# Designs tried in a protein design run: peptides against a protein of PDB entry 5OOQ. Part 20

Target 1, 227 residues: chain A of PDB entry 5OOQ
Amino acid sequence: YREDVRQVVTHPANALSFLQPGRLVEISVNGKDNYGWGAVVDFAKRINKRNPSAVYTDHESYIVNVVVNTMYIDSPVNLLKPFNPTLPEGIRPAEEGEKSICAVIPITLDSIKSIGNLRLYMPKDIRASGQKETVGKSLREVNRRFPDGIPVLDPVKNMKIEDEDFLKLMKKIDVLNTKLSSNPLTNSMRLEELYGKYSRKHDLHEDMKQLKRKISESQAVIQLDDL

## One batch from the design tools (peptide; made by RFdiffusion4, then SolubleMPNN)

Design b1_p10_6_s2 (from b1_p10_6, 6 letters changed)
Fold by OpenDDE base, seed 4:
Structure b1_p10_6_s2 (fold): chain B 227 residues (1-227), chain A 10 residues (1-10)
Amino acid sequence: as target 1 above (227 residues)
Amino acid sequence: MILPYEELSF
């Protein structure tokens, strides 16, 4: 359900009006590379000059340029192509203990995890020397001021998404959250232990399921060879 | 009521 909400929120019809310069967005590229919160520079409709007939999904149809301050220091940022969301190999966020730098990266709407309700004042020319670092300092300051996390735009109250199906989705999430919060395990000191045990049990169950499939497939092959 | 956005300058 959270992914469904994300898909609606990040859809061009809803997101673009909130992607002003300086808008904070939480960035996850390919669901793997978490850059954290970055600031929007600009966005443009994706144009493939080599293949003008290229059809993109709605979430891939726009390129958003964002400043991040979490780029790994040895990332080949010089290989970044403007308005090309296909990031070169080695472009990644810094891991724990690694040094990071400020960079402008082109992303698709699909790489936006959330849209913040904060907007930074942006320099006129982000490409000018030291300007990315200025934005990076602002990003650090925002994170310092919001230790519990940067406030996210409310899809209904702030973004005015009033689609009936979306509202139904939100209500379902609220019901589930209420059920979760009312669960006696939620506040249990043993939650981590119990979850760890449950997770291991689940993994074992999936392994067993996979093994059973492999056995069944192997048996089917044997039966075919006997015919 | 949370405002739609807040502009910050650091």
Scores: peptide ipSAE 0.086, ipTM 0.699, DockQ to the pose 0.130
Fold by OpenDDE base, seed 1:
Structure b1_p10_6_s2 (fold): chain B 227 residues (1-227), chain A 10 residues (1-10)
Amino acid sequence: as target 1 above (227 residues)
Amino acid sequence: MILPYEELSF
């Protein structure tokens, strides 16, 4: 359900009006490379000059340039091509204990996990010397101010997504969240233990079910040989 | 203190 919400929120029809310069977005490239929160520089419709007939999905049809402060220091950032979301080999976020730098990366809408309800003051020319680092400092300051997480745009209240099926989806999520929060096990220190016991019980039950099936299959074969 | 970000776009 969260992925379904993400797909709707990041669809061009909904997302583009909120991708103003300085808008915070949470970035994950290819579902693996988590850059965390970055700031939007600009966006453009994806154009393949070599193949003008190339059809992209809605989520791949736009390129968003974003400033991140989590780029691995030894990444070949000089090989980055503006408005080319196909990142060169070695372009990745810094891992734990690695040094990071500020970089502008081109991403697709599909690489956006969340759209923040905050906008940074952006320099007029992000490509000018030291401007990326200035934005990087601002990103660090935002993270410092919001230790519990950067506020995300509300799809209904802020983005005005009024699609009936989407509203039904949101209601389902709210009901599930309420059920989870009201569950006495949610705050139980025994949750992990109980879940481990439950998982083992479930596995044993499936093994028993499989064994019973094998016995029944073997009995059926014996009855066929007696005929 | 110049806030590095605009007010929450409500």
Scores: peptide ipSAE 0.026, ipTM 0.608, DockQ to the pose 0.514
Fold by OpenDDE base, seed 5:
Structure b1_p10_6_s2 (fold): chain B 227 residues (1-227), chain A 10 residues (1-10)
Amino acid sequence: as target 1 above (227 residues)
Amino acid sequence: MILPYEELSF
């Protein structure tokens, strides 16, 4: 259920309006490389110059540049390509006991674990010398001020996600959290099956939405060619 | 100390 919520929250239709410069996001690349909280620099639609016909999932269709302060010091950050979410080998967060540096990394929406309700004051030019480190200091200060965790955007109250199926999902999660807090064992198996069915339905709905967008985009192109 | 961040009210 948390993953389903994440999928909805990080969907372009919901997430992009909250990815302003300085917005805090929690970053996990490929579900393995946890960079913790970073700050959004900018985002752009993913374009493959070598293969313009490349089709990406909604969660992979945008690239978000984020400043992290948890990059392993010996990571080959010079090999990072702006707006290329395929990270070079050796790009990873620092492990416990390792030194970290500030870096700007391009990620997909799928690499966003959560979106914070905080926004850093960003420098005008993050690529200028010392600016990443300034943001890194701000990130450290935020983490110091929020030892119990950075406040996360409420999908309903803050993001105004009013999708009926999502609201039902949230209610189910609340009920389940309440039940899990009261009775741990019985609710896990049926939840997984219902979750699987709902996830599939949601995926199908998103596929339909994507298809409708592609049709609309294609129709718009045809109308432009007919003029 | 100036806060390096703002809390966004929605």
Scores: peptide ipSAE 0.219, ipTM 0.824, DockQ to the pose 0.492
Fold by OpenDDE base, seed 2:
Structure b1_p10_6_s2 (fold): chain B 227 residues (1-227), chain A 10 residues (1-10)
Amino acid sequence: as target 1 above (227 residues)
Amino acid sequence: MILPYEELSF
């Protein structure tokens, strides 16, 4: 269910409006490389120049550049390519006892575990010397101020996700969290089904939106060829 | 000390 909520929250339709510069995001790459909380630099739609016909999932269709302060010190950060989420070998967070550095890493929306209800004051040019370290200091200060964890955006109250199926999902999660505190097994299948239905409905809505865009783009191209 | 972050309330 947390994954289900994450999928909705990190969907481009919901997440992009909250990925302003300085927005805190919790980062987990490939489900194994946990960088913790980072700060958004910018984002862009993923474009494969070598394969313009490449189709990405919604969660892979955007690249978010984020500053992290947990990069392993000996990671080959010089091999990082902006807006390329395929991280070079050896790019990883520092393990316990290892030294870390600040780095800007490109991630997909699928690598966002949580979106924070906080934004850092970002330098104008993050790529300038020492600016990543400034953000890294700010990240440490935030973590110091929020020892119980950085506040996460509320999907309903903050993100205004008012989709009926999502609200039903959230209510079911609340009921299930309330009931998981009482009886866990019976409610899981229906929530997976309802989330599967919501995800499918959301996918269908996005497919409809993409289809409408493709139709509009195709119509625009046809109108240009007829002139 | 300038707060390094902004709380975004909606």
Scores: peptide ipSAE 0.021, ipTM 0.611, DockQ to the pose 0.479; fails the geometry check

Design b1_p10_6_s3 (from b1_p10_6, 5 letters changed)
Fold by OpenDDE base, seed 5:
Structure b1_p10_6_s3 (fold): chain B 227 residues (1-227), chain A 10 residues (1-10)
Amino acid sequence: as target 1 above (227 residues)
Amino acid sequence: MILPYEELEF
């Protein structure tokens, strides 16, 4: 459930309109490297200059540059390639008791765990000396002001995701959260089966949407070659 | 203290 909501929220059709400079995003790379909350710098469509025929998933098709203040101090940040979401070995968040620095990292949409309802005031040039550290101070001040967590965008109210299957998913999650809060033992088995059926239906719908987009992109290329 | 952020109401 939370993962399916994340997949819908982080899909480029929904997420990109909310990735303005300074937008707060919670970052988890490969489901292991938790950088916590970072600030969006910019985003771009992923282009492989060496393999133009490289097919990416929708969640991997864009690169988001984010400022984090949780980069391990001895991470080889000099090896970070602009617009390459494949992080070099040794690029990781600081562990408990380790020192951290501010860094700009390129991530995919799949590395976004949540999108915040807050936007930082961004410097004009984040690459200028001391500007990453200024954003890092702002991130620390936000975390200090929101001890219970940074407000997350509501997918329905704020993101206006009006997909009927998504609205049915959200209603099911609300009913389940209400039921889990009221009765822990009876709902597990039938929930997994209905979830497995719904996940498969959602995956098929996303595959169909991806196929339709690939067809439309291919048709647009053919029309450009015919002019 | 100037807030380093804005809350975006959508």
Scores: peptide ipSAE 0.228, ipTM 0.830, DockQ to the pose 0.470
Fold by OpenDDE base, seed 1:
Structure b1_p10_6_s3 (fold): chain B 227 residues (1-227), chain A 10 residues (1-10)
Amino acid sequence: as target 1 above (227 residues)
Amino acid sequence: MILPYEELEF
């Protein structure tokens, strides 16, 4: 469900009209490297100069350049190639307690987790000295002002995604969220304890089921050897 | 204080 929504939202047909300079996007590269919120610089259609006939998925067919303020300080940012989403080895976000710097990274649409309802005022030339750091200050100020999180684009209200199957998906998610929020266990301090007990009970039930199968299989083999 | 961002009214 959340991934299905992300796939629809980040599809070129829906996303590109919202990737203006300064648009905030939440960035996760390869599902592992979480850069958090960055600001769009520009985007372009992906062109393979070595193989002009290369076909990319819809989500890989565009490259978005984004300013992040979470790049690990010792990352080889000088090896970053504009419009090349294949990041060099050692390009990663800073971990907890590590120092970060501002960098421009090229990402695919598939590396967008969320599109924000905010745009930064972008410098005319982001490559000029100190301009990335200026955007990095703006990103910090935004995060300070939105402690509960940066407002995300509503796919229906804001992005005008009116696809019937998508609307059915959104309604299902809303019903599930309402059921989750209305569940007396959601606010229970015992939720973790009860979930842990439930998980362990489930695992024991599957183990018991596997053992019963193995016993039945072993009995069937013995009956075949006795004939 | 000039906001470093615009909120987009939809």
Scores: peptide ipSAE 0.186, ipTM 0.814, DockQ to the pose 0.591
Fold by OpenDDE base, seed 3:
Structure b1_p10_6_s3 (fold): chain B 227 residues (1-227), chain A 10 residues (1-10)
Amino acid sequence: as target 1 above (227 residues)
Amino acid sequence: MILPYEELEF
């Protein structure tokens, strides 16, 4: 359920309108590397120059450049390729007690855990000397001002996600949270089953969408060969 | 349409 909400919120149709420069996003790469809150620089549609026919999932179809202030100091940040979400080996967040630096990392939408209701003022040229560190100071100041956590965008109130299946999902989460708070022992099995059904529905919908794209791309190639 | 967000300047 929380993951299903994340998948809907981070879907391009919903997320891209909120990925303005300076938008705060919570970043987790590969579900392992938690960079915490970063600031959006820009985003672009993912283009594979070596394989133009590469089909990406909706969540992998865009690259978001984000400033983080949690990059491990000895990370090979010079090996980072603009708009390439395949991070080099040794690119990781700093662990507890390690020194961190400010870096710009390219991530997919799938690496966004949460979208914040806050936007930082962004410098015009983030690549200029000291500008990443300026944004890094602003990120520290935000964390200082919001000790209870950075406010997350409400999917319905803020993002205007009015999809009936999503609203049914949210209502189910609220009913389950109410049932969770009222009965600790009954919680796991129906959550897993409905999650498994929704995950399978989502996977099937993504498979259908990928298949429809492949069909449309194949039809477009056939129409180009017939001309 | 400007979507609701709080802009923070420091």
Scores: peptide ipSAE 0.031, ipTM 0.638, DockQ to the pose 0.115
Fold by OpenDDE base, seed 4:
Structure b1_p10_6_s3 (fold): chain B 227 residues (1-227), chain A 10 residues (1-10)
Amino acid sequence: as target 1 above (227 residues)
Amino acid sequence: MILPYEELEF
């Protein structure tokens, strides 16, 4: 249900019109690497120059460049390839107690957890010296102003997603939330169990995504060794 | 009514 909503919200037909420069997005790469809220720089249709016939899923068919202020300081950010959502090894968010830096990361729509209703003023050239750090200051200021969390776009009211099956999905979620809130025994232990099941389902989905990526990388290496 | 977006300049 929440994932099904995320899939609809992050679908290119719905999301792209809200990915203006400076739009805040909550980022989870491979569902493990939570960068938190970042600011959209731009987006482009994914083009594989080596395999023009490469078919991507709708969520993988676009690359969004996003400024984050949570990149681990010793991450090999110099190995980041523009318009390549395949992040190098060691590209990760900073953990608790680690130092972070500002970086531009290329992500897919599938790495968007939420779209915020806020938009930052973006510098004309994000690649210019100190401009990422300026956006990083604005991201910190937004987080300071919204201690309860950055407001998320309403899929129906703000994004105008009027699809009948989506509206039925939203109504089902509301009925389930009402049933959950009405049951006093459900709040503490089922939140942990559902969070544990969600975390495990998420970890499994990420293991599947990593495995699919490793298979695709291995197939690409095999095709390079056969040439 | 929450606006579709708000532009913040810092």
Scores: peptide ipSAE 0.071, ipTM 0.682, DockQ to the pose 0.131

Design b1_p10_6_s4 (from b1_p10_6, 6 letters changed)
Fold by OpenDDE base, seed 1:
Structure b1_p10_6_s4 (fold): chain B 227 residues (1-227), chain A 10 residues (1-10)
Amino acid sequence: as target 1 above (227 residues)
Amino acid sequence: MILPYEVLEF
């Protein structure tokens, strides 16, 4: 469900109109490298100059250049190629306790987790000295102002996604969230204990089921050897 | 249609 919503929101038909310079986007590359919130510089249709017949998925068909302030300081940022989403080895976010720098990274739409309802003022030339660091200061100030998280675009109210199956999906999610929030266990300090007991019970039930299968299989083999 | 966004200057 959340991934299905992400796929619809980040589809070119829906996302591109919201990828203006300075638009905030939450970035995760390859499902592992979480850069957090970055600011859009620009985007372009992906063109393979070596293979003009290369077909990309819809989510890979555009490259978005984004400023991040979470790039690991010793990342080989000089090896970054504009409009090449294949990041060089050693390009990663800073881990906890590591120093970060501001960098412009090229990403696909598939690397967007969320589109923010905020837009930064962007410098005229982001490549000019100190301009990435200026945007990096603005990103820090935004995070300071929104401690509960940066406001995300509403897919229906803001993005005007009116697809019937998408609206049905959103309604299902809302009903599930309401059921989750109304569940007395959600606020229970015993939730972790009960979940741990449930998980162990489930694992033991699957082990018992596997053991019963192995016993039945062994009994069937013995009956074949006795004939 | 002007897309709803807040413009932040820092």
Scores: peptide ipSAE 0.101, ipTM 0.708, DockQ to the pose 0.129
Fold by OpenDDE base, seed 3:
Structure b1_p10_6_s4 (fold): chain B 227 residues (1-227), chain A 10 residues (1-10)
Amino acid sequence: as target 1 above (227 residues)
Amino acid sequence: MILPYEVLEF
């Protein structure tokens, strides 16, 4: 359920309108490397120059450049390639007691855990000397001001996600949080069945989108061969 | 103090 909400929130159709420069996002790469809250620099559609016909999932189809202040100090940040979400070996967050630095990392939408209701004032050139560290100071100041956590965007109230199935999912999560707070053991089975039905519907919708893309790409190739 | 951030109220 929280993962399904994350998948809907981080879908390009919903997320991209909220990825303005300075937007705070909570970052987890590969579900293991938690960088915490970072600030969006920019985003672009993922283009494979070696394979222009490379099909990506909707969540992998965009690259978001983010400033983090939690990069391990000895990480090989010089090996980071702009707009390449494949991070080099040794790129990781600092562990407890390790020193961290500010870095710009390219991530996919799938590496976004949460979208914050805050936007930093970004420098004009983040690549200029000391500008990443300025954003890193702003990130620390935000964390100091929000000890209970950075406010997350409400998918319905803030993001205006009005999809009926998503609204039904959110209502179910709310009813389940209310019921889980009242009875821990009996509600798991109906939850899994409804999750399984929603996951299958989402997978079928993604398969249908991928199929529509393949059809559109095939039609574009046919139109190029007819010229 | 100028806040280094904007809170987007919806």
Scores: peptide ipSAE 0.201, ipTM 0.818, DockQ to the pose 0.491
Fold by OpenDDE base, seed 5:
Structure b1_p10_6_s4 (fold): chain B 227 residues (1-227), chain A 10 residues (1-10)
Amino acid sequence: as target 1 above (227 residues)
Amino acid sequence: MILPYEVLEF
């Protein structure tokens, strides 16, 4: 359920309109490397210049450059390539007791755990000397002001995700949170099966939506060649 | 102290 909400929220159709420069995002790379909250620099569609026929999932089809202030100090940040989400070996967050630095990391949408309802004032050039550290100070100040956590975007109220199946999912989560607050043991097994069926239906619906988009894009190109 | 951020109302 939380993962399903995350998959819908981080889908390009929903997320990209909220990835403005300075937007706060919670970052977890490969489900292991938790960088915490970072600030969006920019994003672009993923293009493999060596393999133009490379097919990516929706969540891997865009690269988001994010400033983090939790990069391990001895990480080989000089090996980071803008718009390349394949992180070099040794790129990781600082562990407890380790020193951290500010870095710009390229991530996929799948590495976004949450989208915040806050936007930092970004410098004009984040690559200029000391600008990443300025954003890193702003991130620390935000975390200090929100000890209970940074406010997350509401998928329905803020993101206007009005998909009927998503609204049914949210209502089920609310009912289950209300029921889990009242009875913990009975709902786990049927949840996985119904979820596996729903995830597959959602994937098929997104595949159909993408196929329709590709058809429309191809038809628009044909109409431009006929003029 | 100037806030380094804005709250986006949608």
Scores: peptide ipSAE 0.216, ipTM 0.827, DockQ to the pose 0.480
Fold by OpenDDE base, seed 4:
Structure b1_p10_6_s4 (fold): chain B 227 residues (1-227), chain A 10 residues (1-10)
Amino acid sequence: as target 1 above (227 residues)
Amino acid sequence: MILPYEVLEF
């Protein structure tokens, strides 16, 4: 349900009109690497110069460049390839107690968790010295102003997603949220345990999805070496 | 009615 909403919201038909320069987006790469809120620089249609016939899913068909201020300081950011959403090894968010830097990362629409209703003023050239750090200061200031979290775009009211099946999905979520809030377990210490179990289950599901991708990629490479 | 977006300057 929440994932189904995310899939609809982040679909190119709905998301691209809201990915203006400076738009805040919540970023989770591969469901594991949470960069938090970043600012959109630009986006482009994904082009594989080596394989022009490469078919991407709708969510993988666009590359969004985003400024984050949560990149681990020792991440090999110099290995980041423009318009390549395949992040090099060691590209990760900073953990608790680690130092972070400002970086521009190329992501897919599938790496967008939420689209904010806020937009930053962006510098004319984000590649110019100190401009990423300026955006990083603005991101910190936004987080300071919104301690309860950055406001998310309403899919129906703000994004005008009026699809009947989507509206039925939203109504189902509201009914489930009402049932959840009415459940005496919602106020129990078990919510943290259940959330921790759900988070771990989600992480395991994403790890399984990644492992399946790596297996499929490795099998495709083996089939190419056997020819 | 929440606006579709707000532009913030810092």
Scores: peptide ipSAE 0.097, ipTM 0.713, DockQ to the pose 0.130

Design b1_p10_7_s1 (from b1_p10_7, 6 letters changed)
Fold by OpenDDE base, seed 4:
Structure b1_p10_7_s1 (fold): chain B 227 residues (1-227), chain A 10 residues (1-10)
Amino acid sequence: as target 1 above (227 residues)
Amino acid sequence: SELVIYEETL
């Protein structure tokens, strides 16, 4: 059930409006590299310049740049490129007893474990010397203030996810947490259907954005011919 | 409401 909720929450149709600069997100890359809580720098639609026909899944179709303070100190962070989610070999979080540094890493939506109900005020130029470290200090302070964990956005109350099937899923989770019996198998089949609804909504939204860009470009060309 | 923390207040 937690993975089902995560799939809905991290879908572009729901997540992107909450990925403002400074938004805290909990990061797990490839389900194994846990960086903990980081702060969003920016995001963009994933574009493969070498292969424009590349098709990505919804959860891999956007790249989010995030400041983390848990990067292993000997990781080749200088090889990191904004908006390139293919991480160089050796990029990993520090293990217990290892030293960590601050870094900006590009991640997919699929690498977001949770979205926090907290935003940091971000420096104007995060790439300037010392700015990542400032954010790193802020992240440490936040963790100090929330020893029981950083508050997560409520999918219904905060994110306003009002799909009926999702609401039913959330109710079932609440019932399970209160030790009332609900059948888990019936909910997994509904997730694929729910995902299909979000995929269609996202596709329509992106098509509208592309159409608006084409219209704007065409208007710009017409103005040049009249000069 | 979203909690916003400014760098100066941390």
Scores: peptide ipSAE 0.044, ipTM 0.749, DockQ to the pose 0.127
Fold by OpenDDE base, seed 1:
Structure b1_p10_7_s1 (fold): chain B 227 residues (1-227), chain A 10 residues (1-10)
Amino acid sequence: as target 1 above (227 residues)
Amino acid sequence: SELVIYEETL
């Protein structure tokens, strides 16, 4: 059910307005490559120039460029292609005992495990020499400041996902956490209904993309030092 | 509220 919540949270209709530059996101690629918390550079709609009629799932329909500080040092980062979320073989996070470097990687929304309630100040040109490393240092500092974990956006309070069916799903999850009984079929049906609603909202998002960005930029900001 | 960390605060 946590995965179900993740699917809703990371749906374009909900997630894109929170993927501003510097937004912290927790990254897991292909369900195996955990890069930890990274910082959003930007995002774009996925376009296949060779096949304009290509259909992507909602969660694969956008590319998010993120700075990570956990890339394995010997990864073939030179083979990374901008806006291509299909990562070359050998691109992976450093394991225990291995050295890591900073890199910008293109990911899909499906590779977002969680969205943090934190943003970094991002350099204007992240591709300039040394800028990724600066962000990498900032990421380390954030992790140091939040030893119990980086705060995650609350789907209801922060993201304003207040759909009745979603709230019902959340309540069911709470109940199921206390009860060992699950009803996967009922939850699956509700998810499909939610996805239908979110697909429509996604279309609206595309139409109102600029407005949503403006709204997100106008949100109240609190500095970490004020805490 | 959203938290923002600036380089100067790091």
Scores: peptide ipSAE 0.042, ipTM 0.735, DockQ to the pose 0.125
Fold by OpenDDE base, seed 5:
Structure b1_p10_7_s1 (fold): chain B 227 residues (1-227), chain A 10 residues (1-10)
Amino acid sequence: as target 1 above (227 residues)
Amino acid sequence: SELVIYEETL
């Protein structure tokens, strides 16, 4: 059930509007590499320049750049490729007793474990020397201030996910939490339906964004011609 | 409400 909720929450139609610069997200890459809470730098639609026909799943269709402060110090961070969520070998969180550094890593939405109800003030240029470390300090301070964990966005109250099937899922989870009912909600079919709905919403959102961009570009061209 | 932490408050 938690994974089902995560799938809905991290779907582009729901997640992208909450991935503003500085948004805290909990990061788990490939379900194994837990970087903890990081801060969103930006996100972009995943484009494979080498294979433009590449089709990605909804959760893999965007790249989110995040600052983490838990990167193993000897990780080959220099091999990180912008907009490539396939991390080089050796890129991993520091283990207990290992030293960590701050790094910006590209991740997919599928690598987001949770979205926090907290945003950091982000430097204008995260690529500038020392800026990642500044964010890293802020992350440490946040962790200090929230020893019981960073508040997670409520999918319904905060994210305003109003899909009926999702609400039913949430209600069932609440009931299960209260009753300790072990019955797995075989909602796999409902999840697929939810994904279909979200995919359509996402497509519309992207179309609107593209349209807005085209309008802005056209206006910029008009302004240049008037100059 | 969304919590925003500014560098100045850290």
Scores: peptide ipSAE 0.040, ipTM 0.732, DockQ to the pose 0.124
Fold by OpenDDE base, seed 3:
Structure b1_p10_7_s1 (fold): chain B 227 residues (1-227), chain A 10 residues (1-10)
Amino acid sequence: as target 1 above (227 residues)
Amino acid sequence: SELVIYEETL
């Protein structure tokens, strides 16, 4: 059920309006490489220049550039291609005891585990010398201030996902957390129906993005004293 | 000093 919620939350119709510059996201690439919490730089629709007719799944149809501070120091970061989510071999997070560096990596929506309820003010030019490291310091400070974990956006309260089938899913999860009742939602068919509804919302993305940005700018501001 | 926006009520 948690994966089903993740699929709905990370669908373009829901996620893109919350992927403003500086938005914190928890990153797992290919289900193996956990980079932890990173900061969104930008996103773009995935375009295949060699095959313009290429069709991507909804969760692979956008590329999100994120700053991470957990990149293994000896990873071939020079081989990273902007807006190419197929990462070169050797690009991985640092393991325990290894040194890490800051890097900008392109990921798909499918690589987002969680969307945080926090947003950093990003440098204007993240590619300028030292700017990635500045964001990296901010990420460390955020993690220090939230030892119990960075707060995640609530899909209903924060993201305003009001689809009836999704609300039923959330209610079932809550009931299961309180009462171990085993009724498996045949999750696959209901998710397809949900995605059909979200595809219609995608056309309204630009208008929704502007509205949600205005709301985000009016939220509480935490000043990081050490930065 | 970096500014973090906390969207508690969103």
Scores: peptide ipSAE 0.039, ipTM 0.725, DockQ to the pose 0.433; fails the geometry check

